# Designs tried in a protein design run: peptides against a protein of PDB entry 4X86. Part 13

Target 1, 56 residues: chain A of PDB entry 4X86
Amino acid sequence: EGPQLLLSEAVSRAAKAAGARPLTSPESLSRDLEAPEVQESYRQQLRSDIQKRLQE

## One batch from the design tools (peptide; made by RFdiffusion4, then SolubleMPNN)

Design b1_p11_6_s3
Fold by OpenDDE base, seed 2:
Formats: sequence, structure tokens, C-alpha cells
Structure b1_p11_6_s3 (fold): chain B 56 residues (1-56), chain A 11 residues (1-11)
Amino acid sequence: as target 1 above (56 residues)
Amino acid sequence: SELQALLQQLQ
């Protein structure tokens, strides 16, 4: 439930902003970042972090 | 909700 945010997309954007590139192929990195358990953990952490900000 | 709105902005 809720908006779908991809960790892979977040990392890609962050890398571009920093002028950084993965040491491995982008495809390999994306494969790891798109793993269901990784994506779900990211979603939970992101939601938690935003909630903390809203409480401040 | 405000939380959902913020999440949407990150997309």
C-alpha cells in the first residue's frame, strides 16, 4: 500500500547527483537493489524517516 | 495524508 518508491531509482538519482558511478555494471547493482526484501526494508525505513521529520 | 504526499514528491 501507498506510493511505490524504488530503492534502485533513489540510488540512481543520488549517484548522478554526486557524479558517482557503480564499480560494477548498473544492471548488476539494480538487480541487487530491486530484491524484494531490500526494497521492502527501504520502503519501511523511508516511511519511518519521513514520519520522524513530521513529528519534529 | 501528508506522508503520502511527501512520498509522491520523491518519485
Scores: peptide ipSAE 0.025, ipTM 0.497, DockQ to the pose 0.355
Fold by OpenDDE base, seed 4:
Structure b1_p11_6_s3 (fold): chain B 56 residues (1-56), chain A 11 residues (1-11)
Amino acid sequence: as target 1 above (56 residues)
Amino acid sequence: SELQALLQQLQ
């Protein structure tokens, strides 16, 4: 339920914008970010943020 | 971790 945005994709875009780069590998970073519990927390936060914007 | 290192770069 809600928007299907991946945390790994969001972080990748943010890192590029900030000029930050992984120290080891993009794959290692993706593995950390794609953990189910981490992705679920991001989804919940994203939904909350959207709800806040709708109430503005 | 790699994630922690990237977060530090973003600070």
Scores: peptide ipSAE 0.087, ipTM 0.593, DockQ to the pose 0.029
Fold by OpenDDE base, seed 5:
Structure b1_p11_6_s3 (fold): chain B 56 residues (1-56), chain A 11 residues (1-11)
Amino acid sequence: as target 1 above (56 residues)
Amino acid sequence: SELQALLQQLQ
């Protein structure tokens, strides 16, 4: 439930913008970033950041 | 890891 913003996609976009590239493949990077505990931590941080912005 | 390598590139 709620907005579904994946850390893997966010990092992919940020890497492209910064000109940084994976040494092996984007898929290897995505595999690391799609671990459920990593995604949950990101979701919590994202929610917190959005709430902060709504209150400023 | 691939993630760690990417982070190092950004530093």
Scores: peptide ipSAE 0.078, ipTM 0.584, DockQ to the pose 0.027
Fold by OpenDDE base, seed 3:
Structure b1_p11_6_s3 (fold): chain B 56 residues (1-56), chain A 11 residues (1-11)
Amino acid sequence: as target 1 above (56 residues)
Amino acid sequence: SELQALLQQLQ
């Protein structure tokens, strides 16, 4: 339910665009980004941002 | 963390 965008995927795309790479391990980065509390915060903010745009 | 390191790298 809600927006189907994982923070891990969003950050991966942003990092690629910026030419940045994990210093130690892509797996370690993914683990940090996919932590439930982190993903939930991102989902809430994403939903809020989309709602704001739709209200304009 | 690796995430924090990446964020600092982007700055």
Scores: peptide ipSAE 0.081, ipTM 0.590, DockQ to the pose 0.028

Design b1_p11_6_s4
Fold by OpenDDE base, seed 3:
Structure b1_p11_6_s4 (fold): chain B 56 residues (1-56), chain A 11 residues (1-11)
Amino acid sequence: as target 1 above (56 residues)
Amino acid sequence: SELEELLRQLQ
């Protein structure tokens, strides 16, 4: 339950902001970043970081 | 919740 967070989207935005392009295809990068274990770890950390900011 | 809405805005 809860909102769907996408690590692949976050990485794409960061790359665009830095003017960087991946050496591999965007599809391959997205596949790796969308792996369940990677995605879940990112979701947990992101939620934790945001909660910390709200407590400041 | 308010936190959930904030998270959605980041996407």
Scores: peptide ipSAE 0.025, ipTM 0.525, DockQ to the pose 0.224
Fold by OpenDDE base, seed 1:
Structure b1_p11_6_s4 (fold): chain B 56 residues (1-56), chain A 11 residues (1-11)
Amino acid sequence: as target 1 above (56 residues)
Amino acid sequence: SELEELLRQLQ
């Protein structure tokens, strides 16, 4: 219902919108994208982007 | 921060 802030979800949505499909499996892709260090980097980037937009 | 709290609420 609301926007998701998980990288795995963001990538899934982007792939679907582009008509792209994983070469391996969606499960493998999700595991990689849900890794803590990857998700934390995404969170930090998203926070930074939102802060920049708020200052516009 | 306030923004971090907002982000947590969105998740």
Scores: peptide ipSAE 0.026, ipTM 0.543, DockQ to the pose 0.223
Fold by OpenDDE base, seed 5:
Structure b1_p11_6_s4 (fold): chain B 56 residues (1-56), chain A 11 residues (1-11)
Amino acid sequence: as target 1 above (56 residues)
Amino acid sequence: SELEELLRQLQ
């Protein structure tokens, strides 16, 4: 198991909260955000940020 | 772990 975080999901949630919609199709945006290199970078940064906060 | 739980809460 383990945590499964998606950048696409995070962006979608943020967009909903802000009432924002992409100019391009949602499917196209989701595809870009779900690219493995993008997703991995987000996961690593998020984990790192949380770890830093826990150590403060 | 504590970190894993925090990450799960972000989903």
Scores: peptide ipSAE 0.026, ipTM 0.535, DockQ to the pose 0.225
Fold by OpenDDE base, seed 2:
Structure b1_p11_6_s4 (fold): chain B 56 residues (1-56), chain A 11 residues (1-11)
Amino acid sequence: as target 1 above (56 residues)
Amino acid sequence: SELEELLRQLQ
């Protein structure tokens, strides 16, 4: 339920915008970022940050 | 919700 947020996509976009490239393969980085516990933490933090902003 | 819509717009 709700929007599906992707940390891997967010990091990919940020890296591209900054012209940054990982020392390891992009596939390895994506694998780490797509780990369930990492993805869940990102979702929670992003939602929390937006909720805080809405309260301001 | 409005929050969900904002989140959708981020992607």
Scores: peptide ipSAE 0.024, ipTM 0.530, DockQ to the pose 0.221

Design b1_p11_7_s1 (from b1_p11_7, 7 letters changed)
Fold by OpenDDE base, seed 5:
Structure b1_p11_7_s1 (fold): chain B 56 residues (1-56), chain A 11 residues (1-11)
Amino acid sequence: as target 1 above (56 residues)
Amino acid sequence: LAELLARFEVV
């Protein structure tokens, strides 16, 4: 439920903007960032952060 | 965050 905002996508965009490249490979990094437990933790944190900003 | 950043190099 709710919008699906991927950590892997966020990191990819940030890396591109900063001119940064992974030391190993994009594929290896994506595999780690797309793990379901990592994605769920990110979703919860993002939701919390957005709620905090809306209450400012 | 620091752990994630440590996996990158700036080109």
Scores: peptide ipSAE 0.410, ipTM 0.834, DockQ to the pose 0.772
Fold by OpenDDE base, seed 3:
Structure b1_p11_7_s1 (fold): chain B 56 residues (1-56), chain A 11 residues (1-11)
Amino acid sequence: as target 1 above (56 residues)
Amino acid sequence: LAELLARFEVV
């Protein structure tokens, strides 16, 4: 429930916008960023940030 | 964040 944004997708978009490329491979990086514990931490932070903005 | 950024190079 709530926003379902992948950290891997967010990082991919940011890297493209900055003209940055992974030193290893996109696939290896995506695997690390899609780990459940990493994604859950990102989800919690994203939810918290959105809630703060809605209070303004 | 620093660890994540260290995995990239700017082209």
Scores: peptide ipSAE 0.414, ipTM 0.835, DockQ to the pose 0.819
Fold by OpenDDE base, seed 4:
Structure b1_p11_7_s1 (fold): chain B 56 residues (1-56), chain A 11 residues (1-11)
Amino acid sequence: as target 1 above (56 residues)
Amino acid sequence: LAELLARFEVV
């Protein structure tokens, strides 16, 4: 439930904004960031962050 | 976060 925002996409956008490039490759980094347990942890954190913002 | 940042270089 809720929006499906990918950690890999968030990192990609942040890297572009900072002028940063992966030492290996974008594909290798994305593979690591798209691991199910990593993505689930990110989803939970996003949900928590959104809830905190709604309480402001 | 530190480990993630360590995988990047600034261009």
Scores: peptide ipSAE 0.413, ipTM 0.835, DockQ to the pose 0.836
Fold by OpenDDE base, seed 1:
Structure b1_p11_7_s1 (fold): chain B 56 residues (1-56), chain A 11 residues (1-11)
Amino acid sequence: as target 1 above (56 residues)
Amino acid sequence: LAELLARFEVV
């Protein structure tokens, strides 16, 4: 359980908002960002950050 | 984060 947001999706949205484009390709970037260990780390950080904000 | 940002160019 918890928030369902892929790091790849979060980065994609942030890049679009900033007017930034990947130097290699969107596909290459997504492949790196969708690695299980990367996604798990992001999930843990996201959960921790949300918990901290809710306790403020 | 710096490594991630280095993969982008601002258009």
Scores: peptide ipSAE 0.414, ipTM 0.835, DockQ to the pose 0.827

Design b1_p11_7_s2 (from b1_p11_7, 5 letters changed)
Fold by OpenDDE base, seed 2:
Structure b1_p11_7_s2 (fold): chain B 56 residues (1-56), chain A 11 residues (1-11)
Amino acid sequence: as target 1 above (56 residues)
Amino acid sequence: LAELLSRFRVE
């Protein structure tokens, strides 16, 4: 339930929009961003941020 | 966020 956006996908889109590329490699960055604990933290933070905006 | 941004370079 709730947003199901991958952090890796969100970062990829933002990087493309900014004309930015990973210093190491896209693969190494994706490996870090796709870690379950990182993704879960992102999901919770995103949900929290959205809820805060809705309460404004 | 700062740590994440530090892994990128702008082309």
Scores: peptide ipSAE 0.470, ipTM 0.852, DockQ to the pose 0.802
Fold by OpenDDE base, seed 5:
Structure b1_p11_7_s2 (fold): chain B 56 residues (1-56), chain A 11 residues (1-11)
Amino acid sequence: as target 1 above (56 residues)
Amino acid sequence: LAELLSRFRVE
């Protein structure tokens, strides 16, 4: 349960908005960002950050 | 966040 937003997708959208490109390759970056442990950490952080914002 | 940003360049 919780937000269903992939870190890789979030980074892709942010990079597009900022006009930024990866130094290596999109594929290499995606492999790192789509790692299960990285995605889980992102999910937990995102949930926590949203909760904090709602409490303000 | 700093580590992630270091992997990008602005065009």
Scores: peptide ipSAE 0.471, ipTM 0.852, DockQ to the pose 0.789
Fold by OpenDDE base, seed 1:
Formats: structure tokens, sequence, C-alpha cells
Structure b1_p11_7_s2 (fold): chain B 56 residues (1-56), chain A 11 residues (1-11)
């Protein structure tokens, strides 16, 4: 349960909105951002942040 | 976050 947005997808959207492009390649960046430990940390943080916002 | 941002350039 909870949000299922991938960190790689979130970063891609943010980069596009900011007019930013990876220095190396999108593929290289995606490989790093899709690492299981990175994604899990993001999921936990995202869930925590949303829960905090809902209590405000 | 700083590390992540350092991998981008703004156009």
Amino acid sequence: as target 1 above (56 residues)
Amino acid sequence: LAELLSRFRVE
C-alpha cells in the first residue's frame, strides 16, 4: 500500500520541469536511481512525509 | 540531494 512512484520517475519529472538534463545520460542516471536500496529509502521517506503532511 | 543535483545541467 501507499504511493508507488519510483524515484527515477520522480527525478525525471522534476528534471523536465526544471529544464535540466543529465550530464552523462538518462540511462546511466536511471540505473543508479533504480537501485533497490535507493528506491526503498525513497519509498519510506515519501510515505513518512505524506503522513506528516496529513497531520497538519 | 547535492550529489544528485550535481549530475544535471540546466538548459
Scores: peptide ipSAE 0.471, ipTM 0.852, DockQ to the pose 0.810
Fold by OpenDDE base, seed 4:
Formats: structure tokens, sequence, C-alpha cells
Structure b1_p11_7_s2 (fold): chain B 56 residues (1-56), chain A 11 residues (1-11)
């Protein structure tokens, strides 16, 4: 339940918008960003941030 | 976030 956005997808979109490319390979970056603990932390933070915005 | 940004270069 709640938002189900991938950190890797969010970073990809932001990088595209900024015209930025990874210093290493995109695959290497994705591997790091798709780590379960990293993704879970992002999900929790995203949920919290959205809830805060809705309460403002 | 700073660490993440350091992994990119702007073209």
Amino acid sequence: as target 1 above (56 residues)
Amino acid sequence: LAELLSRFRVE
C-alpha cells in the first residue's frame, strides 16, 4: 500500500532532466540504487514526505 | 544525496 516508485527510476528521470550521466556505467549505478535496503529506505522516506506535504 | 550527486557529470 502506498507509492511504489523505484529510486533508480527517480534518479534516472532527474539525471535526464539535468543532462547528467553517471561517471560509471548505468548498469553499475542501477545495481547500487536497486539494492533492497536502499529501495526500502527510499520508499519509507517518500511515503513520509508525501504525508507531510498532505498535512501542510 | 551529496554522494549520489558525486557519481554524475553534466554534459
Scores: peptide ipSAE 0.472, ipTM 0.853, DockQ to the pose 0.827

Design b1_p11_7_s3 (from b1_p11_7, 5 letters changed)
Fold by OpenDDE base, seed 2:
Structure b1_p11_7_s3 (fold): chain B 56 residues (1-56), chain A 11 residues (1-11)
Amino acid sequence: as target 1 above (56 residues)
Amino acid sequence: LDELLSRFRVE
């Protein structure tokens, strides 16, 4: 239901909150984070982490 | 996570 949060978006929000900037460039980092296999791994890990928290 | 964090610097 609805669009899933992208890893690139999550990292962008976290970086802004921490006052952090990429060493190379935002574009280079986004390209790496938007890779399908990376996004899928993030989705699975996020789901797993949330489920673990719900079981506590 | 450590690898990801290594790509950043704090301003």
Scores: peptide ipSAE 0.473, ipTM 0.858, DockQ to the pose 0.799
Fold by OpenDDE base, seed 1:
Structure b1_p11_7_s3 (fold): chain B 56 residues (1-56), chain A 11 residues (1-11)
Amino acid sequence: as target 1 above (56 residues)
Amino acid sequence: LDELLSRFRVE
């Protein structure tokens, strides 16, 4: 609902839409995707991509 | 992306 989208949430939504399930477990995957450095990289990329689209 | 996708199986 909020303006901020976590990578883990984005992946969860995409997986659901594609009918895909994690090979290991959703918990293991979430743990990896919620790592601070991973989330920050995603945030920066998302922000950059949005900014680029707004300038087009 | 390939690494991420490799962790899933489509049902």
Scores: peptide ipSAE 0.473, ipTM 0.859, DockQ to the pose 0.832
Fold by OpenDDE base, seed 5:
Structure b1_p11_7_s3 (fold): chain B 56 residues (1-56), chain A 11 residues (1-11)
Amino acid sequence: as target 1 above (56 residues)
Amino acid sequence: LDELLSRFRVE
């Protein structure tokens, strides 16, 4: 159903670009970022932010 | 965002 923008994917790309690594483990971080409630919050925030920019 | 950033270190 359209393109899927995952928080875990976004963070992974950003971390790579910034040369950053998780303090714990990639697996533990991914587990937290892939939690349904976290992903949903990210989706809502992303949509809201995009809408705000388009309306400026 | 701050909480997320706190879980990383820059190399």
Scores: peptide ipSAE 0.473, ipTM 0.858, DockQ to the pose 0.795
Fold by OpenDDE base, seed 3:
Structure b1_p11_7_s3 (fold): chain B 56 residues (1-56), chain A 11 residues (1-11)
Amino acid sequence: as target 1 above (56 residues)
Amino acid sequence: LDELLSRFRVE
């Protein structure tokens, strides 16, 4: 429960901003970035980074 | 991060 910020979505936005395209298909990249262990690690890092910023 | 970046090319 709660809002979900996907790593795949974040990477897609960053790539667009940088004018970058994946060497493989976008679908293959998304599949890798949507792996449960990868997404969970991203969520933990994002949460930690936000907490650090709030305390600065 | 470097591994992720290596999967992209800049246009």
Scores: peptide ipSAE 0.473, ipTM 0.859, DockQ to the pose 0.837

Design b1_p11_7_s4 (from b1_p11_7, 4 letters changed)
Fold by OpenDDE base, seed 3:
Structure b1_p11_7_s4 (fold): chain B 56 residues (1-56), chain A 11 residues (1-11)
Amino acid sequence: as target 1 above (56 residues)
Amino acid sequence: LEELWSRFEVE
C-alpha cells in the first residue's frame, strides 16, 4: 500500500547528511521516534506538505 | 517535531 517512510529513517538520513549526532542516547531517541503517535503525526504532516506542493 | 531537532548537534 504505497511507500512506507518511517520518521526514524528520515531523521537518520537527515542527520547523516548534516553531520549531526544526538545529544542524548541513541536508544532514548529511537524510542521517541518510533512512538506510534509521533509516527502518525509525521505521516500526516508529510502527506499534507506533498499535497501542498502538488497543487502549487 | 520542531523540538526534535534541538536534540542534535552538528559535528
Scores: peptide ipSAE 0.357, ipTM 0.794, DockQ to the pose 0.785
Fold by OpenDDE base, seed 5:
Structure b1_p11_7_s4 (fold): chain B 56 residues (1-56), chain A 11 residues (1-11)
Amino acid sequence: as target 1 above (56 residues)
Amino acid sequence: LEELWSRFEVE
């Protein structure tokens, strides 16, 4: 439920905005960022952070 | 996730 943002997309946007490039390769980075466990961790962190802000 | 940014370099 609610808006969803993929970690890979978030990182891509942030890296572009900062002018940052991966030290290895875009493909290697994407593979790691698309891992389900990594995406889930990001989702949980994002949801938690939003909830904390809403409760302030 | 914090270590993620160590994989990048800024141009």
Scores: peptide ipSAE 0.363, ipTM 0.795, DockQ to the pose 0.797
Fold by OpenDDE base, seed 2:
Structure b1_p11_7_s4 (fold): chain B 56 residues (1-56), chain A 11 residues (1-11)
Amino acid sequence: as target 1 above (56 residues)
Amino acid sequence: LEELWSRFEVE
């Protein structure tokens, strides 16, 4: 696995762990999650959260 | 991302 954490991958793992399934098709969900703007928002949020944890 | 989880159902 590469150094980048993808939102689509993170959601897939979380959904599996929670026993959750998408109400729509997995393909439709993946398409939405892989949108550049969505991925960028996730990256920024993740980076911010990590930085906050490092400051604690 | 909040609305993201509304797209799921828990089995």
Scores: peptide ipSAE 0.359, ipTM 0.796, DockQ to the pose 0.837
Fold by OpenDDE base, seed 1:
Structure b1_p11_7_s4 (fold): chain B 56 residues (1-56), chain A 11 residues (1-11)
Amino acid sequence: as target 1 above (56 residues)
Amino acid sequence: LEELWSRFEVE
């Protein structure tokens, strides 16, 4: 339980909602999005964004 | 992440 916001999942949901498809392959895209450094960067950005909104 | 969305096209 609780929020588990993975970049790969977020992108998948956003792409579906927008009717968008990757220009390469879903597998290649997923591999890139699953990279630990990419996920960590996303986590930091997300946390920062949330904090900014809460402080507004 | 801006570069990320350049990898997509809208159907």
Scores: peptide ipSAE 0.359, ipTM 0.796, DockQ to the pose 0.815

Design b1_p11_8_s1
Fold by OpenDDE base, seed 4:
Structure b1_p11_8_s1 (fold): chain B 56 residues (1-56), chain A 11 residues (1-11)
Amino acid sequence: as target 1 above (56 residues)
Amino acid sequence: SLALELVRQAI
């Protein structure tokens, strides 16, 4: 339930837009960002942030 | 916030 956006994809796109490169290998970074607990935390934060915007 | 900014870039 709710938005399911990949944190790894979001970070990759944001980094590219900002002209930033990870200090570690892209593969290692992606693996860390795709961890279930990390992805779930991102989902919750995203949901919370959307709710905050709706209340403004 | 950070989460929304990342989403904006991802979609």
Scores: peptide ipSAE 0.072, ipTM 0.587, DockQ to the pose 0.223
Fold by OpenDDE base, seed 1:
Structure b1_p11_8_s1 (fold): chain B 56 residues (1-56), chain A 11 residues (1-11)
Amino acid sequence: as target 1 above (56 residues)
Amino acid sequence: SLALELVRQAI
């Protein structure tokens, strides 16, 4: 349950919007960002952030 | 936070 956003996708889109490009290959960056522990941390942060904003 | 900022830029 919870948000189903991939960190890799979010980072890629954010980087594009900011006019930034990774120093490593896009494939390597995506591979690192798609690691289960990284994705889980992102999910936790996202959930926490949403909860905090809802409490404002 | 970073997570929210990434989401805002991604959607």
Scores: peptide ipSAE 0.070, ipTM 0.583, DockQ to the pose 0.231
Fold by OpenDDE base, seed 3:
Structure b1_p11_8_s1 (fold): chain B 56 residues (1-56), chain A 11 residues (1-11)
Amino acid sequence: as target 1 above (56 residues)
Amino acid sequence: SLALELVRQAI
């Protein structure tokens, strides 16, 4: 339930838009960001941020 | 804030 957006995809697109390059590699960064616990934390933050905006 | 900003950029 809730937002179903990949953190790895969001970060990759944001980095591209900013012209940022990972110090290691895009693949390594994506691997770290695709960890289940990291994705769950992102989902929770996303839900919280949306709720905050709706309450303003 | 960061999560929402990333969403705006990603979608």
Scores: peptide ipSAE 0.068, ipTM 0.583, DockQ to the pose 0.228
Fold by OpenDDE base, seed 5:
Structure b1_p11_8_s1 (fold): chain B 56 residues (1-56), chain A 11 residues (1-11)
Amino acid sequence: as target 1 above (56 residues)
Amino acid sequence: SLALELVRQAI
């Protein structure tokens, strides 16, 4: 339930926009960022941030 | 914060 936004996708797009390049391969970074526990933490942060913004 | 900014960039 809730919006499905992949942290790996978000980081990839943000890095590209900023002209940043990771020290590790994009594939390795994606695998790390797609780990279930990492994705869940991101989802929680996202939800919290959205809720905070809606309160403003 | 960072999480929200990443979302704005991704979508």
Scores: peptide ipSAE 0.072, ipTM 0.590, DockQ to the pose 0.234

Design b1_p11_8_s2
Fold by OpenDDE base, seed 3:
Structure b1_p11_8_s2 (fold): chain B 56 residues (1-56), chain A 11 residues (1-11)
Amino acid sequence: as target 1 above (56 residues)
Amino acid sequence: SLAMEMVRQAI
C-alpha cells in the first residue's frame, strides 16, 4: 500500500542528476538496493515523510 | 529528507 517507488530507481536517478558515478557497477548497486529489507525500510521512511509533509 | 528528495528526483 502507498507509493510503489523502487529505491534502486530513485538512487540511480539521483546519482545521474548529481553527476555521480559509482565505483561498482550500477547493476550490483541495484541488486543490493532491491533487497526486501532495504525496500521495506525505504517504504516506511517514505510513508513517514509524506505524512509529516501533509501535517506541516 | 533524503527519502523525499529521492522521490522528487525519481518522479
Scores: peptide ipSAE 0.051, ipTM 0.582, DockQ to the pose 0.232
Fold by OpenDDE base, seed 2:
Order: C-alpha cells, then sequence, then structure tokens
Structure b1_p11_8_s2 (fold): chain B 56 residues (1-56), chain A 11 residues (1-11)
C-alpha cells in the first residue's frame, strides 16, 4: 500500500550521489536498513512527507 | 502513481 521504496535503495542512491561509502561493508549496511521495523518507519516517513507536500 | 514519482524524483 502506497509507495514501496526500500530504505536501503534510497540510502544507496544518496551515498552514490554524495560519493560516500559506508564504514562497514555495503552488505552490513543493507542488512541493518532492511530490518522490518526500519523499513516500516521509513514507509511512514515517506507517507508523511508526501502528505505534507500535497498540503502545501 | 504520483506519490511514487515524487519519491523517485526526490531520491
Amino acid sequence: as target 1 above (56 residues)
Amino acid sequence: SLAMEMVRQAI
């Protein structure tokens, strides 16, 4: 339901754009970012941000 | 969807 974008993908894109690399392995970072509670929080934030933008 | 496109453009 709603936009389905992985936080891991978002972070990967941001890191690439900034030329940044994680201190740990990319796999370790992805593992943390793909945790269910983290992904759910991200989904909620995205929804909130979109709603705010639509209400501006 | 509009929402998905907005997210894709923002990220």
Scores: peptide ipSAE 0.025, ipTM 0.556, DockQ to the pose 0.116
Fold by OpenDDE base, seed 5:
Structure b1_p11_8_s2 (fold): chain B 56 residues (1-56), chain A 11 residues (1-11)
Amino acid sequence: as target 1 above (56 residues)
Amino acid sequence: SLAMEMVRQAI
């Protein structure tokens, strides 16, 4: 339940848009960002931020 | 916030 938005995908797109290149390989970065605890934290922050925006 | 900006870039 809730928006299905991967942190790894968000970071990848943001990096591309900014022209940023990580020091580590994209694959290793993706693996780190796809860790369940990291994704859950992102989901919680995302939900919180969206709720705050809706209250404005 | 950073999270919201990441959402904007991802979708």
Scores: peptide ipSAE 0.055, ipTM 0.587, DockQ to the pose 0.237
Fold by OpenDDE base, seed 4:
Order: C-alpha cells, then structure tokens, then sequence
Structure b1_p11_8_s2 (fold): chain B 56 residues (1-56), chain A 11 residues (1-11)
C-alpha cells in the first residue's frame, strides 16, 4: 500500500537534475540504494512527506 | 491521491 518509488531511481533523477556524478560506480551506488531496509525507510519517509504536504 | 501521483511523476 502507498506509493512505490525506488530510492535508486529518485537519486539518479536528482543527480541528473543537479548535474552531478557519483564518485563510485553507478552499479555499486544503485545496489546500496536498492537494499530492502533502505528502500523501506525511503517509502516511509515519502509517505510521511506526502501526508505533511496534504496537511498544509 | 493527486499528491501521490504528482510525486510519482516528479521523483
């Protein structure tokens, strides 16, 4: 339930928008960002952030 | 919701 947004994808888009490149390999960075515990924390944060925006 | 869809498209 709720939004399913990949942290790895979000970071990639943000990096592109900022004109930034990872210092490590893109594959290694993606692997770290796709870890289940990291992704779950991101999901919870997004849910919270969306709820906060709806309260404004 | 609209907010969720907007975030889905933006992020």
Amino acid sequence: as target 1 above (56 residues)
Amino acid sequence: SLAMEMVRQAI
Scores: peptide ipSAE 0.030, ipTM 0.564, DockQ to the pose 0.106

Design b1_p11_8_s3
Fold by OpenDDE base, seed 4:
Structure b1_p11_8_s3 (fold): chain B 56 residues (1-56), chain A 11 residues (1-11)
Amino acid sequence: as target 1 above (56 residues)
Amino acid sequence: DLALKLVRQAI
């Protein structure tokens, strides 16, 4: 339940917007960011952040 | 919810 946003996609978009380039291979970075436990932590953080914004 | 849709597009 809740928003489903891929952390790997979010990081890719942020890097593009900032003109940043990974020091390691993009494939290795994506693999780490797509790990289930990492993605779940991001989902929980995102939900919390959205709730905070709604309460402002 | 429009706000949630915009978040999904931006992030």
Scores: peptide ipSAE 0.024, ipTM 0.490, DockQ to the pose 0.097
Fold by OpenDDE base, seed 5:
Structure b1_p11_8_s3 (fold): chain B 56 residues (1-56), chain A 11 residues (1-11)
Amino acid sequence: as target 1 above (56 residues)
Amino acid sequence: DLALKLVRQAI
């Protein structure tokens, strides 16, 4: 439940905006960022940050 | 605030 935002897509766009390039292949980066446990941690951080903004 | 920064770039 809740908004589903892909961490891999978020990192890719953020890196592009910053002009950053990964040291490893894009495929290796995507594999690591799309791991279920990593995605769940990102979802929890996102939810926490949104809740903080709603309380400001 | 990192998660929100990433979201802002992704949408």
Scores: peptide ipSAE 0.049, ipTM 0.566, DockQ to the pose 0.221
Fold by OpenDDE base, seed 3:
Structure b1_p11_8_s3 (fold): chain B 56 residues (1-56), chain A 11 residues (1-11)
Amino acid sequence: as target 1 above (56 residues)
Amino acid sequence: DLALKLVRQAI
């Protein structure tokens, strides 16, 4: 339940839109961003941020 | 805040 955005995908899209490239290899960055604990933390943060936004 | 920034850019 909740938002299904992958952090790696979100970062990739944001970087492309900003014309930014990672300082390290894209593969290494993707590996770090796709770690389960990182993705879960992102999901929780996203949920929290959305809830805060809805209450404002 | 970071998550919202990323979402706004990704969507």
Scores: peptide ipSAE 0.049, ipTM 0.565, DockQ to the pose 0.239
Fold by OpenDDE base, seed 1:
Structure b1_p11_8_s3 (fold): chain B 56 residues (1-56), chain A 11 residues (1-11)
Amino acid sequence: as target 1 above (56 residues)
Amino acid sequence: DLALKLVRQAI
């Protein structure tokens, strides 16, 4: 439960906004960032960070 | 706060 935001999508958009281009293919980067354990860690961090922000 | 930084850039 919580906001759904894929880490791969977040990183992709952030990289584009910053004008950063990965040395590896975008597909390879997305594959690594879409790993279940990575996505779950991101979800937990996102939830924690949002909660901290709401408590400020 | 990496998650929040990425969120601000993504949405």
Scores: peptide ipSAE 0.052, ipTM 0.568, DockQ to the pose 0.236

